# Peptides against a protein of PDB entry 3HUF: the designs that were tried, part 42

Target 1, 320 residues: chain A of PDB entry 3HUF
Amino acid sequence: MWIIEAEGDILKGKSRILFPGTYIVGRNVSDDSSHIQVISKSISKRHARFTILTPSEKDYFTGGPCEFEVKDLDTKFGTKVNEKVVGQNGDSYKEKDLKIQLGKCPFTINAYWRSMCIQFDNPEMLSQWASNLNLLGIPTGLRDSDATTHFVMNRQAGSSITVGTMYAFLKKTVIIDDSYLQYLSTVKESVIEDASLMPDALECFKNIIKNNDQFPSSPEDCINSLEGFSCAMLNTSSESHHLLELLGLRISTFMSLGDIDKELISKTDFVVLNNAVYDSEKISFPEGIFCLTIEQLWKIIIERNSRELISKEIERLKYA

## One batch from the design tools (peptide; aimed at target 1 K41 S42 F77)

Design b2_p19_5_s3 (made by RFdiffusion4, then SolubleMPNN; its pose is not in this set)
Fold by OpenDDE base, seed 4:
Structure b2_p19_5_s3 (fold): chain B 320 residues (1-320), chain A 19 residues (1-19)
Amino acid sequence: as target 1 above (320 residues)
Amino acid sequence: SEEKKKEEELEEEYKELEK
């Protein structure tokens, strides 16, 4: 989201979130959803127009800002952004930090991008929330992204957490739920006056972990917990591969269960499968190798003695 | 501050923009 603050108390010492939309900026406007009052004798009554675009799909992957357009409203002394005079037709900016000078005002408005990118675990929830979140200037998507700051878990009552949720947890993404998204939707008006009124996602995250026994106490309890073990995985998802890497596993990939030869078995402690393959192919599993799902692996990993548990299962099946 | 003094000096230039 874009946040503005200013030097010399020209914004009354307040930080303000700028959501996607159009704002008239000047001395003689009243603060509302479309106006930004600037308290300076050295600016025009109506000085500039700020236009913030909704996030692009690219912004989700890069964590880049919503496009920020500035237009001078034909003022005597113009408008500058990052020491450059704004052109007659306005200019557009994709920099994360903007120093905006209105006329000859000695104080600048500082606009900065606070990165917030929300990944969704399922397309249905994305479809419900994406429009509203985009109107808050929050990029949204389904795919994993290095720019992802928050992850919306799919809450199906009584279901195990998804691979996406597991991976989001291990990569230290803030896991949130629909309650947090609802709260974000309600604060839009109140946050106009004070950007500090944005809800703390970390509190929501702490509550989710505390109230769900499928999470370990911390990501650090699981990261590299299986260092020294080797697994083979069906080449299905990059997310599953990255999850297993974060556990410290050496990973071999195969295309079919038929590719699991004696050589692979000799180098592999266990085979990780998705639920669909595990359920459909259980009868055709190679003898003498431990096969499990990612969900079954997760249930072992969240235990404090995960290494001992896995070792026992490997030994049991190698000698069966 | 020197900045506030500069702002006050500029006030007269912006009074013309009140028309």
Scores: peptide ipSAE 0.092, ipTM 0.773, DockQ to the pose 0.129
OpenDDE base, seeds 1, 2, 3, 5: peptide ipSAE 0.089, 0.069, 0.054, 0.078; ipTM 0.758, 0.726, 0.724, 0.742

Design b2_p19_5_s4 (made by RFdiffusion4, then SolubleMPNN; its pose is not in this set)
Fold by OpenDDE base, seed 1:
Structure b2_p19_5_s4 (fold): chain B 320 residues (1-320), chain A 19 residues (1-19)
Amino acid sequence: as target 1 above (320 residues)
Amino acid sequence: SEEKKKEEELEKEYKELLE
């Protein structure tokens, strides 16, 4: 989201969130959803137009800002952005930090991009929320991205957390739920004058973790907890691979259960399977190897003695 | 520096007029 602040109290000492849309900036405008009042005698009544575009698909993957357009409204002394005069037809910016100088005002408006990218685990929830979140200047998507800051947990009563949720937790993404999205959708009007009124996603996250026994106390409890162990996995989702990497596992990949040869068995402590393969092939598992699902692995990982538990299971099956 | 001080004074005066 774009946030603006200013020097010299020209924004009345307030910070504002700028959502996608168009804003007239000047001395003689009233603060609302489409106007930014700037208090300086050196600024024109109507000085500039700011236009913030909705997020692009690329912005979800890069964490880049919504495009910020600045146009001078034919003022006597013009407008500058990052010490450069804005062109006659306006200019567009993708920098995360903009110093906007209006006319001869010695104080600048400082615009900065606060990264917020929301990943969804469920395409149906994405379809429901994407439009509203994009209107807040928040990129959204389904796929894992290094730019993701928040992850929407799908709450199904009595179900285990998904691999996506497990991975989001370990990579220290803020996990949120539909209740947070509902609250977030209402803030557009309330945060116009005070960006600090933005809902605290960390409070939502803390509540989710506290109320769900499927989460460890912290990601640090699980990160590298299985260092020194080796696993083999089917060529599954990138999330599954990254999850196992964060556990500190050495990972070998195979395409089918038939590819599990004696060499692979000799180098592997256990095999990680998806639920479909585990359920269909459990009768035909290779002898002398411990096979489990990611969900079964997660149940072990969240325990304080995870290394001892894994070791016992490996030993039990090696001698069976 | 002098121009900045003068502008700060003018902005303060203008703020007081708008309150």
Scores: peptide ipSAE 0.028, ipTM 0.603, DockQ to the pose 0.068
OpenDDE base, seeds 2, 3, 4, 5: peptide ipSAE 0.024, 0.023, 0.022, 0.022; ipTM 0.587, 0.582, 0.533, 0.506

Design b2_p19_6 (made by RFdiffusion4)
Pose (drawn by RFdiffusion4):
Parts: sequence; structure tokens; C-alpha cells
Structure b2_p19_6 (pose): chain A 301 residues (1-255, 262-274, 288-320), chain P 19 residues (1-19)
Amino acid sequence: MWIIEAEGDILKGKSRILFPGTYIVGRNVSDDSSHIQVISKSISKRHARFTILTPSEKDYFTGGPCEFEVKDLDTKFGTKVNEKVVGQNGDSYKEKDLKIQLGKCPFTINAYWRSMCIQFDNPEMLSQWASNLNLLGIPTGLRDSDATTHFVMNRQAGSSITVGTMYAFLKKTVIIDDSYLQYLSTVKESVIEDASLMPDALECFKNIIKNNDQFPSSPEDCINSLEGFSCAMLNTSSESHHLLELLGLRISTFMKELISKTDFVVLNGIFCLTIEQLWKIIIERNSRELISKEIERLKYA
Amino acid sequence: EEEELEEEAEEEFEEEEEE
């Protein structure tokens, strides 16, 4: 999401999260959901218009920011963005850091993008919540993305967690649920500062894994728990390969060396396992000679 | 002209402080 803050006291020492929509910025305007007051001699009463476009699907995958536009409102002293004078018809920016000078004000309004892209585990959940999050400037999606910062697991209805959840836990993504989304549905009209929504997501994540037999204590204990082992799978997606890599496994992708060298076959007279079955063992027992002894029992037998 | 504009902008700002 987009955030602005400034040096000096021109924003009253406060930062602000800007959602998609339009803001009028000036010396004689009051701070509300659509205005930003910036006090300095050379700043016009109504000085600039900031327009933030809603996110595209591509931004969920690239981590790119919502498009940020600035128009100068025919001012006495002009507007610059990253030292470029804003012409008539305005300018649009897709960089993540913007230094915005209003008039001759010696202090710049510094806009920066904080990464936040939310992956859902369920299509019906994505369809229900996507428009809400997009209006906050938060890209969403279902498929795997390297720009995801948060993952919304389904209601753990007393049942096993999905592979998408296991994978998000291993790659150190913050796992959140409906309760955090309900909190996000509170905030569009609000004027809140930088990092206002992020800590609650971490608290939600830390609470989810507590007293939960689908999770161990940390991603750290899970990572490289199966080192020294090897495996094979059919047309492994790069995500499942990365998931198995994170477990410390050696992987052989296939379309007498696929059988005796390879300890087990991971699926979607050879010995086979699902990732769902592998997760049950990856948690269960204690040590490296215990949590990887149950997997060593399933191989010999 | 630039100096006059700066002076006018300073006067308008001072009036707003007084309010």
C-alpha cells in the first residue's frame, strides 16, 4: 500500500496510508478521507491532486505499486515529483519511492510503497474479499506468486490444512484468516498512519499456529528436516519442487536410477507419498533420528 | 515579480495563522 510522510512539520509529524482514489492536497484543506493539509508559505490553498489507481492482477505477481498520479492545480509555484516539474495533464508514476515538492516548500512529501499482496487458498474466498482489498490498494490472487506477503487459509474446520498453507508457512509468508480480513473491512474511510494494519496480521498469524496440530512451532524447525533424503515426482511444478527443497530433499523430476537411488515418490512397485502425508511426518516426532525415522520406517516396509 | 509573489504568499500565510 501507499504511504506518505514528510520532514519538518508540514504533515504535522504524522504519516498517512493512501488508498486508491483521489486526494486534494493543499495549505487550506482539512485532513479527511479525501483531503491532505500541508502547511507552508509557498503551497497554494488547493495545490495538488493525487490519484491512486486500484491494483491490476499483474501487480499481485510482480509486487508493483498502484499507479500514483499527481496533477498541479494551476499553482503559483508549481509541483515536482522526483525533481521533475509536473506538467499540465499531470504525470503518473509506477516507482515505489516518490519525493513530491509542493511549491518552493523546502520539505518534500515522501511517498513510498509498502509491499502487501494477499494470496487466498479458495476461489470463493477470493471472490468474496478481492474487491474489498483492491479498494485498499492490496493486490490479491489464488496462484503462487513471489510477491505474496500474506496468505489467507480457509477456516480450519477441524480438518487438515492444504498444501498452499503448508507452502506459505515454509516460505515464511504471514498466514492470516477471516478474522483479519474482517478487520481490514473496517479501515477505508480512516486516516491512519504507516504500518497500521501489518502488526495485527502478525498477531493473527501467531495466534493461529498456537495449540494447532497442523503446525509446528516455527518455519525454522520444518526447514531442512529431511536433509539426507531424496525423492521424485511427475512434472513437478516449480512451487512443489521449492516446497520439497525447503524440506531439504533431493528431487528428481521425471516425464534403475529412478528406483534405487530415490527413497520415495511424491505424488501431485515404488513407494509413494502425498505431500499431505509427508506433512504429517514432518511435524509428528522429535529429533532428526525420530521425525525422519517414521519416514525411514515407511521406506523399508 | 518573483519577489512580489513571495511577499504576497507570505502575507496570505500570516493572515491564516492569525485566524

Design b2_p19_6_s4 (made by RFdiffusion4, then SolubleMPNN; from b2_p19_6, 7 letters changed)
Fold by OpenDDE base, seed 4:
Structure b2_p19_6_s4 (fold): chain B 320 residues (1-320), chain A 19 residues (1-19)
Amino acid sequence: as target 1 above (320 residues)
Amino acid sequence: EEKKLEEEAEKEYEEELKK
C-alpha cells in the first residue's frame, strides 16, 4: 500500500494510506476519499492530482508499488517528484519512495510503498477477494512468489492443511484467513485519518497457529529437522519440492513410479507422493521402500521426535 | 529553522501572486 507522511505540519502530523484512485491535493480541499488537504500558504488551493493505479499482475511477482501518477494542476511554481519537475501532462512513477514537493513549500510529502502481497491457496477464494484487495492496492495471486508477504489459508472444516499452507508457514509468510480479509475491507474509510489503524496481520496469524494443532509452535522447529535423510518425489509442484528442501532433505526426482530402480532405492530413505498418486498407485509401490504423502510427512515433522519417527518407519520397511 | 523556511516560502508565494 502507498503511505504518505510529510515533513513539518503540512499533513497535520498524520500519516495516510492512499488506495487506488484519484486525489486532489491542495490547501483548500477537505480530507476525504478523493482529497488530501495540505496545510501551507506556499501551495495552491488545488495544487496537484495524485492517481494511484490498481496493482498489475507483475506487481504480484515483484512486490512493486502500484503506479503513482502525479499531475500539476497548472500551478505557478509547479510540482516536483524526487527533485524532478513533473511534466506538463503528468508523470508516472514506480519507485518505492517518492519525495513530492508542492510549489516552493520547503516541506516535502513523502510517499513510501509498504509491501503487502497476498497469495491465495485456491482460485475460488482469489476470485472472491481479488477485486476488493486490488482496490486497496494489494497485489494478489495463486502462485508462490518471493514477494508474497501474506498467505490466505483455505479453511475447509475437518481437512488437513494444504501443501501451500505448509510451505507458507515454513517460509515465515504471515498466514491469514477470511476474517482478516473482512476486516481489511472495513478499514478503508478509517485509515484516511490515521494509517496506523491498519490491522496487524501478525495477531491473526498467531491466533490461527495457536488454535490449530496442525501447526508446530514455530517454523524453526521444522526447518532442517530431517537433515541427513534422502527422499525421492514425483516431479510435481515446485512448492512440494521447496517444502522438502526446507526440511533439509536431499531430494531426487522421478517421472513415474516405474523409474524407481534399485539404485534409487539404495540412495533413498523414503518416497514422497501427492494424495492422488498415493491413493491410486498404492498397490504398485516398489517393495522395500517407505512411501508416504506430504500430508503424512507433515504429521510426522510437527512432532518433536520427528527424526526418530521417520527412522523407525524406514527401518520397518527396509527389513520387511 | 524550518519555520523560517516556511515563512520565506510564504512571502515569496504571496509576492509572486501579486504579479
Scores: peptide ipSAE 0.057, ipTM 0.672, DockQ to the pose 0.129
OpenDDE base, seeds 1, 2, 3, 5: peptide ipSAE 0.033, 0.056, 0.037, 0.034; ipTM 0.524, 0.666, 0.604, 0.520

Design b2_p19_7 (made by RFdiffusion4)
Pose (drawn by RFdiffusion4):
Structure b2_p19_7 (pose): chain A 301 residues (1-255, 262-274, 288-320), chain P 19 residues (1-19)
Amino acid sequence: MWIIEAEGDILKGKSRILFPGTYIVGRNVSDDSSHIQVISKSISKRHARFTILTPSEKDYFTGGPCEFEVKDLDTKFGTKVNEKVVGQNGDSYKEKDLKIQLGKCPFTINAYWRSMCIQFDNPEMLSQWASNLNLLGIPTGLRDSDATTHFVMNRQAGSSITVGTMYAFLKKTVIIDDSYLQYLSTVKESVIEDASLMPDALECFKNIIKNNDQFPSSPEDCINSLEGFSCAMLNTSSESHHLLELLGLRISTFMKELISKTDFVVLNGIFCLTIEQLWKIIIERNSRELISKEIERLKYA
Amino acid sequence: EEEKEKEEEEMEKEEEEEF
């Protein structure tokens, strides 16, 4: 999401989260959902228009910002962005840091992008919530992405968690649920400061894993719990390979050395396991000679 | 053009003194 703040007291010492849409910025305007007051001698009463475009699907994967546009409103002293004078017809920016000077104001409005891309575990969930989050400047998607910062698990309807959830937990993604999304549906009309929505997501995550037999205490105890073991799988996607790597496994991808060297086969007279079955063991017992002893029992037998 | 540049320089000084 986009945030603005400034030095001096030109934004009254406050920061602000800017959603997709348009803002009029100037000396004689009141701070509301569509105006930003910036007080300085050289800033025109209505000085600049900031237009933030809604996100594209590609930004969910790249982590790129919503397009930020600035128009100078035929002002007395002009507008610059990153030291470039804003021409008529305005300019658009896809960088993550923007220094915006209004008139000859010695203090710049500093706009920066905070990473926030939300992955859903369910297509019906994505379809229900995507337009809401896109209007806040939050890219969403279903497939794996390296720019994902949060993951929405399905309602844990007294049932096992999905591989997408296990993977998000291991790569240290923040796991959230419907209740946090309901909070996000509250905030479009609001004028709120930098980092206003982020801590609630962490509180939601910390509460989810409490008293939950689908999760251990932390991603740290799960990571490298199967070191010294090895495995094999058919056409491993880079995500499943990375998931198994995070467990400390040695992996051999296939399309007498696939059988005796390899302790077990991970799927989607050899011994086979699903990742769902492997997760049950990855939690269960205690030590390295216990939590990896049940897996060592399933191999010999 | 020269007058405009002078006005801009004076305004910059006034903005610096204000803060």

Design b2_p19_7_s1 (made by RFdiffusion4, then SolubleMPNN; from b2_p19_7, 5 letters changed)
Fold by OpenDDE base, seed 4:
Structure b2_p19_7_s1 (fold): chain B 320 residues (1-320), chain A 19 residues (1-19)
Amino acid sequence: as target 1 above (320 residues)
Amino acid sequence: EEEKKKEEEEMKKEELEKY
């Protein structure tokens, strides 16, 4: 989201979130959803127009800012952004930091981008929330991205956490739920005066982890916990591969269960499958190898003695 | 620096005129 602050108390010592929309900026406007009051005699009554666009799909992958347009409202001394005079038709900016000078005011408005990029675990929740979150200037999507800061866990009552949730946890993404998104949607009016009123996602995350026995106490308890073991995985998802890498596993990939030959078995401690393949092909599993799902692996990984548990299962099935 | 001080004084005066 865009946050503005200013030097010399020209914003009354307050920081403000700028959501997507249009703002008239000037000395003689009242702060509301479409106006930013700036207190200086050097600033025109109506000085500039700020327009913040909704996030693009590209912004989800890059963690880039919503486009920030600045137009001078035909003022005597103009407007500058990053020491450059704003053009007559206005200019658009994609920089994460903007120093905005209104006329001859010796104090600068500093606009900075606080990256918030929300990944959803399922398309249904994305469809429900994306419009509202985009109107808050928050990029949203389904695919994993290095720019993702938050992950919305799908709470299906009585289901195991998804691979997406497991991976989001291990990569230290802040896991949130629908309650946080609902709260985030209500703060839009209150944060006009104080950007610090943004809800703390870390509090939501701590509560999710504390109240769900499917999570370990920390990602660090699981990261590299299986270092030294080797697995084979069906080439089905990049997210599953990255999850297994974070566990410290050496990973071999195969295209079908028929590609699991004696050579692969000799180099592999266990085979990781998705639920669909595991359930459909249980009868066709190669003899003498431990096959499990990612969800079964996760149940072992969250245990304090995960290495001992896996070793016992490998030994049990290698000699069966 | 002198323009900043002058503007700070003018801002304080403008805040006092609004209340």
Scores: peptide ipSAE 0.028, ipTM 0.580, DockQ to the pose 0.115
OpenDDE base, seeds 1, 2, 3, 5: peptide ipSAE 0.028, 0.026, 0.027, 0.027; ipTM 0.575, 0.570, 0.571, 0.573

Design b2_p19_7_s2 (made by RFdiffusion4, then SolubleMPNN; from b2_p19_7, 11 letters changed)
Fold by OpenDDE base, seed 5:
Structure b2_p19_7_s2 (fold): chain B 320 residues (1-320), chain A 19 residues (1-19)
Amino acid sequence: as target 1 above (320 residues)
Amino acid sequence: EEKKEEEFKKLEEEEKKKY
């Protein structure tokens, strides 16, 4: 999201969130969803237009800012952004920090990008929330992204956490739920006056982890916990591969269970499968190898003695 | 035009002196 603050009292000592939309900036406007009052005698009654675009698909993968357009409203002394005069037709900016000078005002408006990028695990929840979040200047998507700051866990009562949720947790992404998204939607009017009224996502995250026994106390309890072990996995998802890498596993990939030969078995401690393959093929697993799902592996790795538990299970099934 | 620019410089200097 874009946040503006200013030197001196020209913004009344308050920070403001700018959502996607158009704002008239000047001395003789009233603060609302489309106007920014600036208190200076050196600023025109109507001085500039700010236009913030909605997030692009690229912004979801890069964590880049919503495009920021500035137009001078034919003022005597013009408008500058980052010490450069704004062109007659306006200019567009993708920099994360903008120093905006209105006319000869000795104080600048500082605009900065606060990165917030929300991944969804469920396409139905994405479809429900994406429009509202995009109108807040928040990029949204389903695919894993290095720019992801928040991950929406679906509250399905009695369901195990998904691979996406497990991976988001180990990546130290802030896990949130629908209650946080609902709370975030309520602040849209109040943040016009005070950007500090944004809800704390870390409090929501702490409450989710505290109330769910499927999470360890920290990501650090699981990261590299299986260092020195080797696994093979079906080439099904990038998130599954990255999850196993974060556990410190050496990973081999295969395309089908028929590709699991004696060579692969000799260098592999266990095989990781998705639920669909595990349930369909459990009667035809290769002899002398331990096969498990990611969800079964997760139940082991969240235990304090995960290395001992996995070793015992490997021994039990290699000789059964 | 010059008179309006001088008045504006005075206003800018007055705003700088307030902070």
Scores: peptide ipSAE 0.033, ipTM 0.634, DockQ to the pose 0.465
OpenDDE base, seeds 1, 2, 3, 4: peptide ipSAE 0.033, 0.000, 0.024, 0.032; ipTM 0.599, 0.248, 0.526, 0.582

Design b2_p19_7_s4 (made by RFdiffusion4, then SolubleMPNN; from b2_p19_7, 12 letters changed)
Fold by OpenDDE base, seed 1:
Structure b2_p19_7_s4 (fold): chain B 320 residues (1-320), chain A 19 residues (1-19)
Amino acid sequence: as target 1 above (320 residues)
Amino acid sequence: KEKEEKELEKLKEEELKKY
């Protein structure tokens, strides 16, 4: 989201979130959803127009800012952004930091991009929330992205957490639920004058982890916990691969169970399979190798003695 | 640079002057 602050108390010492929309900026406007009052003798009554666009699909993958348009409202001394005079038709900016100078005001408005990018685990939840979140200037999507800051966990009562949720947790993405999304939808008006009133997702996250025994206490309990072990996996998902990498595993990939030869078995401690392959092909597993699902692996990983547990299972199958 | 800094300081002082 865009946040503005200013020197010399010209914004009354307040930090303000700018959501997608249009703002008239000037000395003689009242702060509301479409106006920004700036207290300076050197600023015009109506000085500039700021327009913030909704996030693009590209912004979900890059964590880039919503486009920030600045137009001078035909003022005597103009408007500058990053020491450059704004053109007569206005200019658009994609920089994460903007120094906005209104006329001869010696105090600068500092606009900065605070990244918030929400991944969803399922298309139904994305379809429900994407429009509202985009109107907050929050990029949304389904696919893994290095720009994601938050992950929406789908709560099915009594179900195991998904691979996406496991990976989001280990990646140190803030896991949130629908209750937090509902709360976010209500704060749009309250944060206009005080950006500090933005709800802390970390409280929601702490409550999720505390109330669900399928999570370890921290990602650090699991990261590199299986360092020195080697696995083979079916080349199915990037998230599954990245999850296993975060566990510190050496990973080999195969396309089918028929590709599991004696050479691969000799270099591999265990094979990770998806549930569909595990359930359908468990009768045809190669002899002398430990095969498990990601969910079975996760149940081992969340235990404090995970290395001992997995070693015992590997040994048990070498002698079977 | 020094002239621009002094001019900026002067403008800050003028803006902060209570009428």
Scores: peptide ipSAE 0.129, ipTM 0.761, DockQ to the pose 0.213
OpenDDE base, seeds 2, 3, 4, 5: peptide ipSAE 0.123, 0.123, 0.121, 0.124; ipTM 0.761, 0.754, 0.762, 0.763

Design b2_p19_8_s1 (made by RFdiffusion4, then SolubleMPNN; its pose is not in this set)
Fold by OpenDDE base, seed 1:
Structure b2_p19_8_s1 (fold): chain B 320 residues (1-320), chain A 19 residues (1-19)
Amino acid sequence: as target 1 above (320 residues)
Amino acid sequence: SKKEEEEKMKKEELEEAKK
């Protein structure tokens, strides 16, 4: 989201969130969803127009800002952004930090991009929330992204957490739920005058972790917990690979169960399979190797003695 | 100097923002 603050109390000492939309900026406007009052003798009654676009699909992957357009409203002394005069037709900016100078005012409006990108694990929830979140200037998507700051966990009572949720947790992404999204949707008007009123997702996250026994207390409890072990993976998910890497595993990839030869078995402590292959091919598992799903692996990893548990399972099947 | 003019303008704007 875009946040503005200013020097010299020209914004009344307040920070303001700018959601996607159009704002008239000037001395003689009243603060509302489409106006920004600036208190200065050097600023025109109506000085500039700010237009913030909704996030692009690219912004979800890059964590880039919503496009920020500035137009001078034919003022005597013009408008500058980052010491450059705004062109007559307006200019568009994709920089994360904008220093906006209105006319001869010696105090600048500082606009900065606060990165917030929400990943969804469920396409139905994405379809429900994406439009509203985009209107808040929040990029949304389903796929893993290095720019993701928040991850929406699907609340299915009694189901294991998904691989996406496991990976988001270990990647130190803030896990949130539908309750946070509901709360976030209500704050749009209240945060206009005070950006500090934005709800803290960390409280939601702490509550999720505390109330769900499928999570360890911290990502640090699991990161590199399986260092020194080797696995072979049959999975098409990049998240699954990255999850296993965060556990400290050496990973070999294969395309089919038929590719698991004696050489691969000799170099591998266990095989990680997706649920579909695990369930369909249980009878055709290679002899002398421990095969498990990511969900089964996760149940071991969340235990304090995960290394001992894995070692015991490996030994049990090597001597069977 | 340009710097003195900027400091003068800053003072004038600070006084106005306090009213």
Scores: peptide ipSAE 0.037, ipTM 0.672, DockQ to the pose 0.164
OpenDDE base, seeds 2, 3, 4, 5: peptide ipSAE 0.036, 0.025, 0.031, 0.030; ipTM 0.655, 0.579, 0.626, 0.606

Design b2_p19_8_s2 (made by RFdiffusion4, then SolubleMPNN; its pose is not in this set)
Fold by OpenDDE base, seed 1:
Structure b2_p19_8_s2 (fold): chain B 320 residues (1-320), chain A 19 residues (1-19)
Amino acid sequence: as target 1 above (320 residues)
Amino acid sequence: SKEEEEEKLKKEELEEAKK
């Protein structure tokens, strides 16, 4: 989201969130969803127009800002952004930091991009929330992205957490739920005058972790917990691969169970399978190797003695 | 001149912010 602040109390000492939309900026406007009052003698009654676009699909992957357009409203002294005069037709900016000078005001409006990108694990929830979140200037998507700051956990009572949720947790993404999204949807008007009123997702996250026994206390409890072990992986998910890497595993990939030869078995402590292959091929598992799903692995990893548990299972099958 | 008006306005705003 875009946040503006200013020196010299020209914004009345307040920080303001700018959601996607159009704002008239000037001395003789009243603060509302489409106007920004600036208190300065050198600023025109109606000085500039700010237009913030909704996030692009690319912004979800890059964590880039919503496009910020500035137009001078034919003022005597013009408008500058980053020390450059705004053109007559207006200019568009994709920089994360904008220093906006209105006329000859000695104080500048500082606009900065606060990165917030929400990943969804469920396409149905994405379809429900994407439009509303985009209107808040929040990029949304389903796929893993290095720009993701928040991850929406699917609330299914009694189900194991998904691989996406496991990976988001270990990647130190803030896990949120539908309750946070509901709360976030209500704050649009309240945060206009004070950007500090934005709800803290960390409280939601802490509550999720505390109330769900499928999470360890911290990502640090699991990161590199399986260092020194080697696995072979049959999975098409990039998230699954990245999850296993965060556990400190050496990973070998294979395309089919038929590719698991004696050489691969000799170099591998266990095989990680997706649920479909695990359930369909249980009878055809290679002899002398421990095969498990990511969900089964996760149940071991969340235990304090995860290394001992894995070692015992490996030994059990080597001598069977 | 426009420049003198600009400098004057800038000084007046800086003085008000110091109060």
Scores: peptide ipSAE 0.152, ipTM 0.800, DockQ to the pose 0.706
OpenDDE base, seeds 2, 3, 4, 5: peptide ipSAE 0.000, 0.132, 0.058, 0.134; ipTM 0.197, 0.786, 0.680, 0.789

